Peptides against a protein of PDB entry 2MBZ. Designs and how they scored, part 69

Target 1, 143 residues: chain A of PDB entry 2MBZ
Amino acid sequence: GINLTPEEKFEVFGDFDPDQYEEEVRERWGNTDAYRQSKEKTASYTKEDWQRIQDEADELTRRFVALMDAGEPADSEGAMDAAEDHRQGIARNHYDCGYEMHTCLGEMYVSDERFTRNIDAAKPGLAAYMRDAILANAVRHTP

## One batch from the design tools (peptide; made by RFdiffusion4, then SolubleMPNN)

Design b2_p19_3_s4
Fold by OpenDDE base, seed 3:
Structure b2_p19_3_s4 (fold): chain B 143 residues (1-143), chain A 19 residues (1-19)
Amino acid sequence: as target 1 above (143 residues)
Amino acid sequence: MANKRSAGALAFLSAHPPP
């Protein structure tokens, strides 16, 4: 699991306890390469590493919200670039994330109500917008 | 497409602080 003290976990994740989902994640994904890679990478993460990951996620969220507020289509260059940065962030921090994997994640954002509710807390429809941007980005990178 | 949900995604997005 995350090798932070309870205090450090609270500082980084706030009221969200990632440990509450550890069993579910293991049961659903424990036999995947993505799970293995994530466990291997995160085993060495410090508080500062986790904080950086959260900061990157926050910045990306703000970026998508700004695109939506500006009326930019999800298949705009700006939205697709944001989706690409999201994909690359996952790849750096957690596991190899190709365009197919990224597309699957996008679908999860709109099909799993827990993800939808969490994402749309920033802005209603954000999960769907992100999914559409992820799809568009995948298409432009798939010959 | 196989619905490969990332173990990291649940932790990543669930741990995302409210904006």
Scores: peptide ipSAE 0.111, ipTM 0.709, DockQ to the pose 0.081; fails the geometry check
Fold by OpenDDE base, seed 1:
Structure b2_p19_3_s4 (fold): chain B 143 residues (1-143), chain A 19 residues (1-19)
Amino acid sequence: as target 1 above (143 residues)
Amino acid sequence: MANKRSAGALAFLSAHPPP
């Protein structure tokens, strides 16, 4: 779990509590390498680390929203670059994230309504746009 | 608020592998 005080947790995550999903995630993915890597990395994270991760995610969200507002297609260089940054952020902060894994994440964004609702809170259709950008980015990086 | 919630969602998805 996230080793923060309730106050720190609220400061970083606000009304969103990622620890609410801990049991479900363990049940679904507890036997995967990605899960183990994430638990090992995040076990030592401070409030500042989590805040940085939130800031990075927020910036990425804004980038995608801006791309959508500008009418840039999901397979544009800008959208694919944002998807690549997302993938690299996962790899840096949580677990090794190849393009196949990233594609699976994109599919989860649109197939799990909980994620769709949370992501689309920033802009309707954002989850689908991200998924499409993730797919496009994976394709361009696949030999 | 909306952006922060979305950031949290992304952080969660980043922290936990997809199916």
Scores: peptide ipSAE 0.138, ipTM 0.737, DockQ to the pose 0.666
Fold by OpenDDE base, seed 4:
Structure b2_p19_3_s4 (fold): chain B 143 residues (1-143), chain A 19 residues (1-19)
Amino acid sequence: as target 1 above (143 residues)
Amino acid sequence: MANKRSAGALAFLSAHPPP
């Protein structure tokens, strides 16, 4: 798991407790390469590393919200670039994330209501917007 | 201001491989 003290976890994650999902993640994905890669990468992460990951996620969320507020389509260059940055962030922080895998993640954002609710806490419809942007980004990079 | 809950959820989702 995340090797932070309870206080450090609170400082980084606040009201969100990632440990509540550890068992589910292991149960669903424990035998995948992606899970293995993520465990190997994150095993050495410090508080600062986790904080950076949270900051990146926060920035990306704000970026998508700003695009939505500006009326930019999810298949706009701006939205697709944000999706690409999201994909690259996953690859950097967790596991190799190709466009197909990224599309599957986007679909999970809208198909699992738990995730939808958490994402849409920032703005209603954000999960769907992200899914659409992820798909558009994948399409533009698919032959 | 960023929503830590949403950011945390996104980070969590990023750690979850797709089905």
Scores: peptide ipSAE 0.139, ipTM 0.739, DockQ to the pose 0.607
Fold by OpenDDE base, seed 2:
Structure b2_p19_3_s4 (fold): chain B 143 residues (1-143), chain A 19 residues (1-19)
Amino acid sequence: as target 1 above (143 residues)
Amino acid sequence: MANKRSAGALAFLSAHPPP
């Protein structure tokens, strides 16, 4: 799990408590290589590491929302670049994330209501937009 | 004020792969 004090967790994650999902995550993904990689990598993370990860996610969300507000299609260069940054962020922070894995994540964002609700809290339709951008980015990198 | 969930939740959720 996340090796932070309750106070540190609150400072980083606020009202979102990732520990609430620990059991479900283990049940759903505990036997995957990605889960193992993530647990191994994040075991050494400090408060500052988690804060950086949160900041990166916030920035990515802002980028996608801005693209949507501007009416940019999900297969625009800007949207695909944001999707690529998302993929690379997962790879740096958690586990190896190729384009196939990334597209699977995108599909999960729209097929699992819990993901959809959490993502769309920033903007309605964001999960679908991200999924489409992720797919477009994968396609352009696998001609 | 409506408690807006942090966009950072996406980072945590994305860290968990599809089954």
Scores: peptide ipSAE 0.138, ipTM 0.726, DockQ to the pose 0.452; fails the geometry check

Design b2_p19_4_s1 (from b2_p19_4, 12 letters changed)
Fold by OpenDDE base, seed 3:
Structure b2_p19_4_s1 (fold): chain B 143 residues (1-143), chain A 19 residues (1-19)
Amino acid sequence: as target 1 above (143 residues)
Amino acid sequence: SANQVAAGALAFLGAYLSV
């Protein structure tokens, strides 16, 4: 799990508690490479590391919202670039995230109500926009 | 499915952290 104090977790994640999912994830996906990589990478993360990750996520959210507000299509260069940065951020901070994995994550954003509700809190339709941008980015990088 | 596995892996990060 995340080795932060309850106070640090609140400071970084607010009302969201990732520990609520730890046991379920371990039981269901503990044998996957993604889980092992994430546990290995994040085991040494400090509060500052987690805060940086959250800051990066917030910045990315603002980028997507700005694109939506501007009426830019999800398959625009700007939206696809934001999706690419999202993919690279996951790969850097958590686990290897190729384009296939990324598209699966995008589908999760619109199929799992927990993700959809959380994402759309920033702007209605953001989850669908991200999914479409992720797919478009994957397509343009397909050999 | 791959999506379910991916969802589970990200669930550890939570719905909040992956975005």
Scores: peptide ipSAE 0.074, ipTM 0.732, DockQ to the pose 0.090
Fold by OpenDDE base, seed 2:
Structure b2_p19_4_s1 (fold): chain B 143 residues (1-143), chain A 19 residues (1-19)
Amino acid sequence: as target 1 above (143 residues)
Amino acid sequence: SANQVAAGALAFLGAYLSV
């Protein structure tokens, strides 16, 4: 699990408990390279590291919302760049994330109602927008 | 939610790897 005290977890994640999914994650992906990589990377993470990850995610969310509000299509340069930053963030913080993997993550955003609900809390349709941007970014990087 | 990336990263991977 996340190596933080209860107080630290609350400060970083609030009422959201990321460890609530630990068993499900282990059952579904416990034997994958991504799981192993993530466990290895995050094992040394401090409170400040987790806070940075949250801040990065919030920043990215704001970027996507701003793009949607501006009416920018999901395959715009801005949206694809945001998707690329999202992919790189996953790669840096958790596990190797190629474009195919990223596309699959995007699909999960719209197929898993838990993700859809959480993402769309920022703006209705955000999950679908992100999925489309992720796909577009993957296409432009896969000649 | 920002928490999706931190908590869901492994979940995202699992969905992909299960396919």
Scores: peptide ipSAE 0.095, ipTM 0.743, DockQ to the pose 0.188; fails the geometry check
Fold by OpenDDE base, seed 1:
Structure b2_p19_4_s1 (fold): chain B 143 residues (1-143), chain A 19 residues (1-19)
Amino acid sequence: as target 1 above (143 residues)
Amino acid sequence: SANQVAAGALAFLGAYLSV
């Protein structure tokens, strides 16, 4: 789990507790390389590290929302660049994330209602937009 | 599935839910 006090967790994540999914994640993916890498990397994370990760996510959300508001297609350079930054953020903070892995994550955003609900809280349809941008970004980088 | 492997990080399931 996340090595923060309950107080620190609240300061960073608010009412959302990511550790509530620990058992599910372990049961479903506990034997994968991604899980191992994530556990190894995050074991040393401080409150400031987690806060940075949240700030990065918030910034990305704002970027995608702005793109949607501007009417930019999900396969626009702006949207694909945001998707690329998302992929790189995952790679830096959690586990190696290639383009195929990223497209799988994007699909999860629209197929798992928990992700969809959380993402679309910022803007309806955001999860689908992100998925499409992720796919487009993967396509352009795998000619 | 490939989707399952992609979601295998606890931190991602938590931190990136709010993307």
Scores: peptide ipSAE 0.094, ipTM 0.732, DockQ to the pose 0.098; fails the geometry check
Fold by OpenDDE base, seed 4:
Structure b2_p19_4_s1 (fold): chain B 143 residues (1-143), chain A 19 residues (1-19)
Amino acid sequence: as target 1 above (143 residues)
Amino acid sequence: SANQVAAGALAFLGAYLSV
């Protein structure tokens, strides 16, 4: 799991514990390349690394919320660029994330209520907006 | 929040394989 003390975890993640999903993920997908890549990359992460990841995610959340508040469609250049940054962030921090994989992640955001509730805590409908932006970004990059 | 990334990155595998 995440190699942080309880205090460090609280400082970075607050009341949310990412490791609460580890057992389920390992049980269901522990033999996949993506899982292996993620475990390999994150094994060496420090508190600073995790904080950076949190900050990046928060920034993206704010970008999407701002786009929604401005009435920008999910297939706007701004929304698609935010989706691209999201994809690249996953690729950098966790595992290789192509456009097809990213689209599947977007679908999970709206299909798994745990993700929907967590994401929509920032703004109702954010998960759906992100899914749509992710899809649009994937389409524009697909030959 | 990074919850959508950190936890989501791992959980994504299920979504990908289930489609």
Scores: peptide ipSAE 0.087, ipTM 0.744, DockQ to the pose 0.167; fails the geometry check

Design b2_p19_4_s2 (from b2_p19_4, 12 letters changed)
Fold by OpenDDE base, seed 4:
Structure b2_p19_4_s2 (fold): chain B 143 residues (1-143), chain A 19 residues (1-19)
Amino acid sequence: as target 1 above (143 residues)
Amino acid sequence: SANQVSAGALAFASAYLAV
């Protein structure tokens, strides 16, 4: 798991502890390439690395919320660009994330109530908005 | 930050789950 002290974890993740789901993740996805890649990459991550990842996620959340507040559709250039940055961030930090994988993640955001609740804490409907933006971004990049 | 919980959820999705 994430080898930070409890205090460091709180500083980076707040009350959300991703390691809470370690067993479930291993059971469901432990044999996937994505899981392997993520474990390999993150094994060497420092607190600063995790903080950077959280900062990127926080910035992305703010971008999507701002787009929603402005009334921009999820298939706008702004929303699709934010989705693309999200995809690239996953690829950079965790595992190869193609457009199909990204679309599957978007579907999980609205299908798993745990993700929906956590994401929508920033703004109701954010998970659905992100899912739609992710899908639109995938479509525009599909040959 | 105000988006701390959401950021954590995004990190979890990115880091741990695959479909």
Scores: peptide ipSAE 0.088, ipTM 0.738, DockQ to the pose 0.649; fails the geometry check
Fold by OpenDDE base, seed 2:
Structure b2_p19_4_s2 (fold): chain B 143 residues (1-143), chain A 19 residues (1-19)
Amino acid sequence: as target 1 above (143 residues)
Amino acid sequence: SANQVSAGALAFASAYLAV
């Protein structure tokens, strides 16, 4: 699991325990390349690394929320750029994330109620907005 | 595939969901 003490985990993730999904992840994706890459990359992560990842996620959330509040469509340049940064962040921190993989993740955000609920906590409809932006970004990069 | 996306998605999602 995450190589942090209980205190460090609390400082980074609060009351949320990401390791609660360890068994489910292993059962569903334990034999995938993405899982292996993620385990390899995160094995050396420090508290500061995990905090940075959380900060990046928060920043991205704020960007998408701001775009929605401004009425920018999900296929706007701003929304697609945010989606691209999201994809690149996944690639840097966890596993190779091509545009097809990214679109699949976007679909999961709206199909898995756990993701939808957590994402939409920031703003109702955010998961769907992200999915649409991810798809638009993928389309513009796949001629 | 959905399975490959799910593994990385859950790892990232777990971190994202922690926010």
Scores: peptide ipSAE 0.115, ipTM 0.745, DockQ to the pose 0.098; fails the geometry check
Fold by OpenDDE base, seed 1:
Structure b2_p19_4_s2 (fold): chain B 143 residues (1-143), chain A 19 residues (1-19)
Amino acid sequence: as target 1 above (143 residues)
Amino acid sequence: SANQVSAGALAFASAYLAV
């Protein structure tokens, strides 16, 4: 799992422990390239690395919330750009994330209520908005 | 497949969305 002390994990993730899903992830996707890449990359991550990832996630959340508050549609340039940054963040920090993979992740955000609840904690409907933006971004990058 | 895509996504999403 994440090689941080309990104190460090709390400082970065608060009351949410991402390692609670480690066993499920391994059982469901342990033989995939994505899983392997993620384990290899994150094995060396320091507290500072995880904090940076969390900061990036927070910034993206704020960005999507701002777009929603402004009434920007999920297929707007702003929303699709935010989705693109999300995809690139996954690719940079965890595993190769093409547009097809990204759309699958977006669908999971709305189909798995655990993800939906966690995401929508920031704003109701955020998961659906992200999914729609992810899909729109994938479409525009697939000529 | 959807399962392959979701696996890596879940691992990342769990940590990434931990806010």
Scores: peptide ipSAE 0.114, ipTM 0.744, DockQ to the pose 0.093; fails the geometry check
Fold by OpenDDE base, seed 5:
Structure b2_p19_4_s2 (fold): chain B 143 residues (1-143), chain A 19 residues (1-19)
Amino acid sequence: as target 1 above (143 residues)
Amino acid sequence: SANQVSAGALAFASAYLAV
């Protein structure tokens, strides 16, 4: 799990505790390469590392919200670039994330209510917008 | 498969649920 003290976890994640899902994750994906890669990378993460990851996620969220507020379609260059940055962020911080994997993640954002509710807390419809942008980005990179 | 990828994505997406 995340090797932070309760106080550090609160500072970084607030009321959300990702370790609440540790057993489910292990049972469902414990034998996958993605799981192994993520565990190997995150095992040495400090509070500062986790905070950086959260800051990156927050910035990306604000970026998508701004695109939606501006009326930019999900298949605009701006939205697709944001989706690409999202994919690359996952690759840097957790596990190899190709375009097919990314598309599957995007679909999960709208099909799993836990993800949908958490994402849409920033703006209603954000999960669907992200999914569409992720798909569009994958299409433009699959000639 | 898409289901295995999505299941793995959910597991790791928990780290991003804090966002």
Scores: peptide ipSAE 0.101, ipTM 0.742, DockQ to the pose 0.085; fails the geometry check

Design b2_p19_4_s3 (from b2_p19_4, 11 letters changed)
Fold by OpenDDE base, seed 1:
Structure b2_p19_4_s3 (fold): chain B 143 residues (1-143), chain A 19 residues (1-19)
Amino acid sequence: as target 1 above (143 residues)
Amino acid sequence: SPLQVAAGALAFLSAYLSV
């Protein structure tokens, strides 16, 4: 799991605890390369590392919300760039994330109610918008 | 905040729950 004290976890994640999914993730994806890479990378993460990741996610969320508020299509350059940054963030912090993997994640955001609910807490329809942007970004990078 | 909750989903659910 995440090697933070309860206080540190609260400081970074608030009431959200990603460790609550540890067992499910292990059972479903424990034999994948992604899982192994993530466990190896995050094992040494400090509170500062996790906070940075959280800050990056916050910024990305704000970007997507702003794009939606502006009425920008999910296949706009702005939306696709945000999707690309999302993909790259996953790659830097967790595991190799190609465009195929990224599209799978996008589909999960709209097919798993837990993801949809949490993502859409920022703005209704955000999960679907992200999925669409992820798909568009994948298409433009795999002509 | 709602954005922080969403950010948590983006960053950490993507990290752990992988398709």
Scores: peptide ipSAE 0.082, ipTM 0.739, DockQ to the pose 0.631
Fold by OpenDDE base, seed 5:
Structure b2_p19_4_s3 (fold): chain B 143 residues (1-143), chain A 19 residues (1-19)
Amino acid sequence: as target 1 above (143 residues)
Amino acid sequence: SPLQVAAGALAFLSAYLSV
């Protein structure tokens, strides 16, 4: 799990405890390369590392919300660039993330109610908007 | 977003297995 004290975990994640999903993740994906990569990368993460990751995620969320508020379509250059940054962030912090993998993640955002509910807490329809932007970004990068 | 780490792990692994 995450090597933080209860107090540190609260400061970074608030009431959300990512360790509550550890058993499910291990059961479903424990034998995958992505799981191993993520565990190896995050094993040495400090509180500051996790905080940075959360800050990056929050910034990306605000960026997508701003695009929606401005009326930019999900296949706009701005939305696709945000999706690309999202993909690259996953690659840096967790595991290799190609465009096909990213598209699958986007679909999960709208098919798993846990993800949809948490993402849409920032703005209704954000999960669907992100999914569409992710798909558009994948298409433009596929020759 | 708060859930993208844990949910992201689930999402990442789900996507990985689906490709």
Scores: peptide ipSAE 0.097, ipTM 0.755, DockQ to the pose 0.193; fails the geometry check
Fold by OpenDDE base, seed 3:
Structure b2_p19_4_s3 (fold): chain B 143 residues (1-143), chain A 19 residues (1-19)
Amino acid sequence: as target 1 above (143 residues)
Amino acid sequence: SPLQVAAGALAFLSAYLSV
């Protein structure tokens, strides 16, 4: 699990308890390379590492919201670049994330209500927008 | 902020729930 004290966990994640999903994740993905990679990488993460990851996600969320507010289509360069940064962030911090994997994640964002709810808390329709941007980014990188 | 909470959850779920 996450090697943080309860106080550190609260400071980084607030009311969100990532440990609530540990069992389900293990059941669904425990035999995948992605799971093994993530566990290996995150085992050494400090509070500062986790905070950085959260900050990166916050920035990305704000970026996507700004794009939506500006009326930029999900297949705009701006949206696709944001999707690319999202993919790269996953790759750096958690597990190898190619374009195929990324598109699968995007589909999960709209098919799993838990993801949709959490994402759309920032802005209604954000999950769908991200999914579309992820798909567009994948297409442009896999001609 | 509500945005940060949502984004934080997203950050972890993208990595944890997906793997």
Scores: peptide ipSAE 0.079, ipTM 0.735, DockQ to the pose 0.542
Fold by OpenDDE base, seed 2:
Structure b2_p19_4_s3 (fold): chain B 143 residues (1-143), chain A 19 residues (1-19)
Amino acid sequence: as target 1 above (143 residues)
Amino acid sequence: SPLQVAAGALAFLSAYLSV
């Protein structure tokens, strides 16, 4: 799991405990390359590393919300750029994330109620907006 | 974070996409 003390975990993740999903993740994805890459890469992460990752995620959330509030379409340059940054963040911090993988993640955001509910807590429809932006970004990078 | 970028969440997403 994440190599943080209980206090550090609370400071970084608050009431959300990512380790609560460790068993389910291992059962469903334990044999995937992404899982192995993530475990290997994050094994050395410090509290500061995890905090940075959370900060990046929060920033990206704010960007998407701002785009939605401004009425920008999900296939706008701004939305697609935000999606690209999301993809790159996953690649940098967790596992290789190509455009196809990213598209699959986007679909999960709207198909898994746990993700949808969690994402839409920031703004209703955010998960769908992200999915659409992710798809648009993938399309523009794979002509 | 609503994106659940934590290793567990991403691993879950990865597993979901990979299977």
Scores: peptide ipSAE 0.089, ipTM 0.757, DockQ to the pose 0.249; fails the geometry check

Design b2_p19_4_s4 (from b2_p19_4, 10 letters changed)
Fold by OpenDDE base, seed 3:
Structure b2_p19_4_s4 (fold): chain B 143 residues (1-143), chain A 19 residues (1-19)
Amino acid sequence: as target 1 above (143 residues)
Amino acid sequence: SANQVAAGALAFASAYLPV
């Protein structure tokens, strides 16, 4: 699991407690390569590492919201670039994340109502927008 | 904040957290 003190976890994640989902994650994904890679990579992460990951996600959220506010289509270069940065962030920090895997994650954002609700807290429709941007980014990188 | 919650969800979607 995340090897931070309770205080450090609160400082980094705030009210979001990833440990509350450990059992569900293990049950759903415990036999996947992604899960094993993530466990292996994150086992050595410091508070600063986790903070950086959160900061990156926060910045990405702001970028997508700004794109939506500007009326940019989800298949615009700006939206697709943001999706690409998201994919690369997953690859760096957690597990190998190809475009197909990324599209699966995008689908989860709109099919799992818990994700949808949390994401859309930043802006209604954000989850769907991100999913569409992820798909568009995958398409432009696929023959 | 709402963005913080969303950012957390997005960050840990990378680890297949369901929320």
Scores: peptide ipSAE 0.080, ipTM 0.734, DockQ to the pose 0.503
Fold by OpenDDE base, seed 5:
Structure b2_p19_4_s4 (fold): chain B 143 residues (1-143), chain A 19 residues (1-19)
Amino acid sequence: as target 1 above (143 residues)
Amino acid sequence: SANQVAAGALAFASAYLPV
């Protein structure tokens, strides 16, 4: 889990407690390489590390929202570049994330209502837009 | 905060957590 004090957790995540999903995550993915890699990396993360990850995600969210507001299609260079940055961010912070894995994550964003609602809190339709951009980015990198 | 909604969604959604 997150090795922060309750006060530190509040400062970084607010009312959201990621540890409340620890049991579900372990049961669903506990035997995967991705899970092992993520646990190994995050075990030593400090408050500053988690805050950096949150800041990166915030910037990416704003970037996707701006693309949507500008009317850029999900298969535009701008949207695909944002998807690529998302993939690379996962690879740096959590686990090896190839294009196939990334596509699976994108599909989960629209198939699991919990993800959809949380992502779309930033902007309605954001989850679907991200999924489409992720798919387009995967296609252009697997000719 | 803004991070809780936007950043939390993308960061932990990508790491198996439904934000």
Scores: peptide ipSAE 0.076, ipTM 0.740, DockQ to the pose 0.408; fails the geometry check
Fold by OpenDDE base, seed 1:
Structure b2_p19_4_s4 (fold): chain B 143 residues (1-143), chain A 19 residues (1-19)
Amino acid sequence: as target 1 above (143 residues)
Amino acid sequence: SANQVAAGALAFASAYLPV
């Protein structure tokens, strides 16, 4: 699990407890390289590290929302660039994330209602927009 | 805030967490 005190967890994640999904994640992906890499990297993360990750996610969310508000297509350069930054963030913070892996994650955002509901809390359709941007970004980088 | 919830989801979606 996340190596933070309950107080630190609350400061970073609020009422959300990411460790509540530890068992499910282990059951679904525990034998994958991605899981191993993530556990290895995050084991040493401090409160400040997790806060940085949250800040990066906040910024990305704002970018996508702004793109949607501006009416930019999900396959626009702006949207694809945001998707690329998302992929790179995963690679830095968790595990090696190629374009195929990224598209799988994007599909999960719209196929798992838990992701969809939580993402769309910021803006309806955000999860689908992100998925489409992720796919478009993958396509442009794999000619 | 709604953005905060979404940001959390985005961050931990990368780690398979449906935040």
Scores: peptide ipSAE 0.075, ipTM 0.736, DockQ to the pose 0.460
Fold by OpenDDE base, seed 4:
Structure b2_p19_4_s4 (fold): chain B 143 residues (1-143), chain A 19 residues (1-19)
Amino acid sequence: as target 1 above (143 residues)
Amino acid sequence: SANQVAAGALAFASAYLPV
């Protein structure tokens, strides 16, 4: 799991505990390349690394919320660029994330109520908006 | 904050749930 003290975990993740899902994740995806890559990369992550990842996620959330508040469609250049940054962030921090993989994540955001509820805490409909932006970004990059 | 909760969910999705 994440090698942080309880206090460090609280400082970085707050009330959200990623490790509560460790068993489920291992059961469902433990034999995938993505899982292997993520475990390899994150094994050496410090509190600073995890904080950076959270900061990046927070920034992305803020970008999408701002786009929604401005009435920008999910297939706007701004929304698609935010989706692209999200994809690249996953690739940088966790595992190789192509456009197909990214669309799968987007679908999970709206299909798994746990993700939907957590994401939409920032703004109702955010998960769906992100899914749509992810899909649009994938389409524009697909030959 | 609500954003921090969402950020945690995004981090979890990116790190642990590829599909």
Scores: peptide ipSAE 0.081, ipTM 0.740, DockQ to the pose 0.672

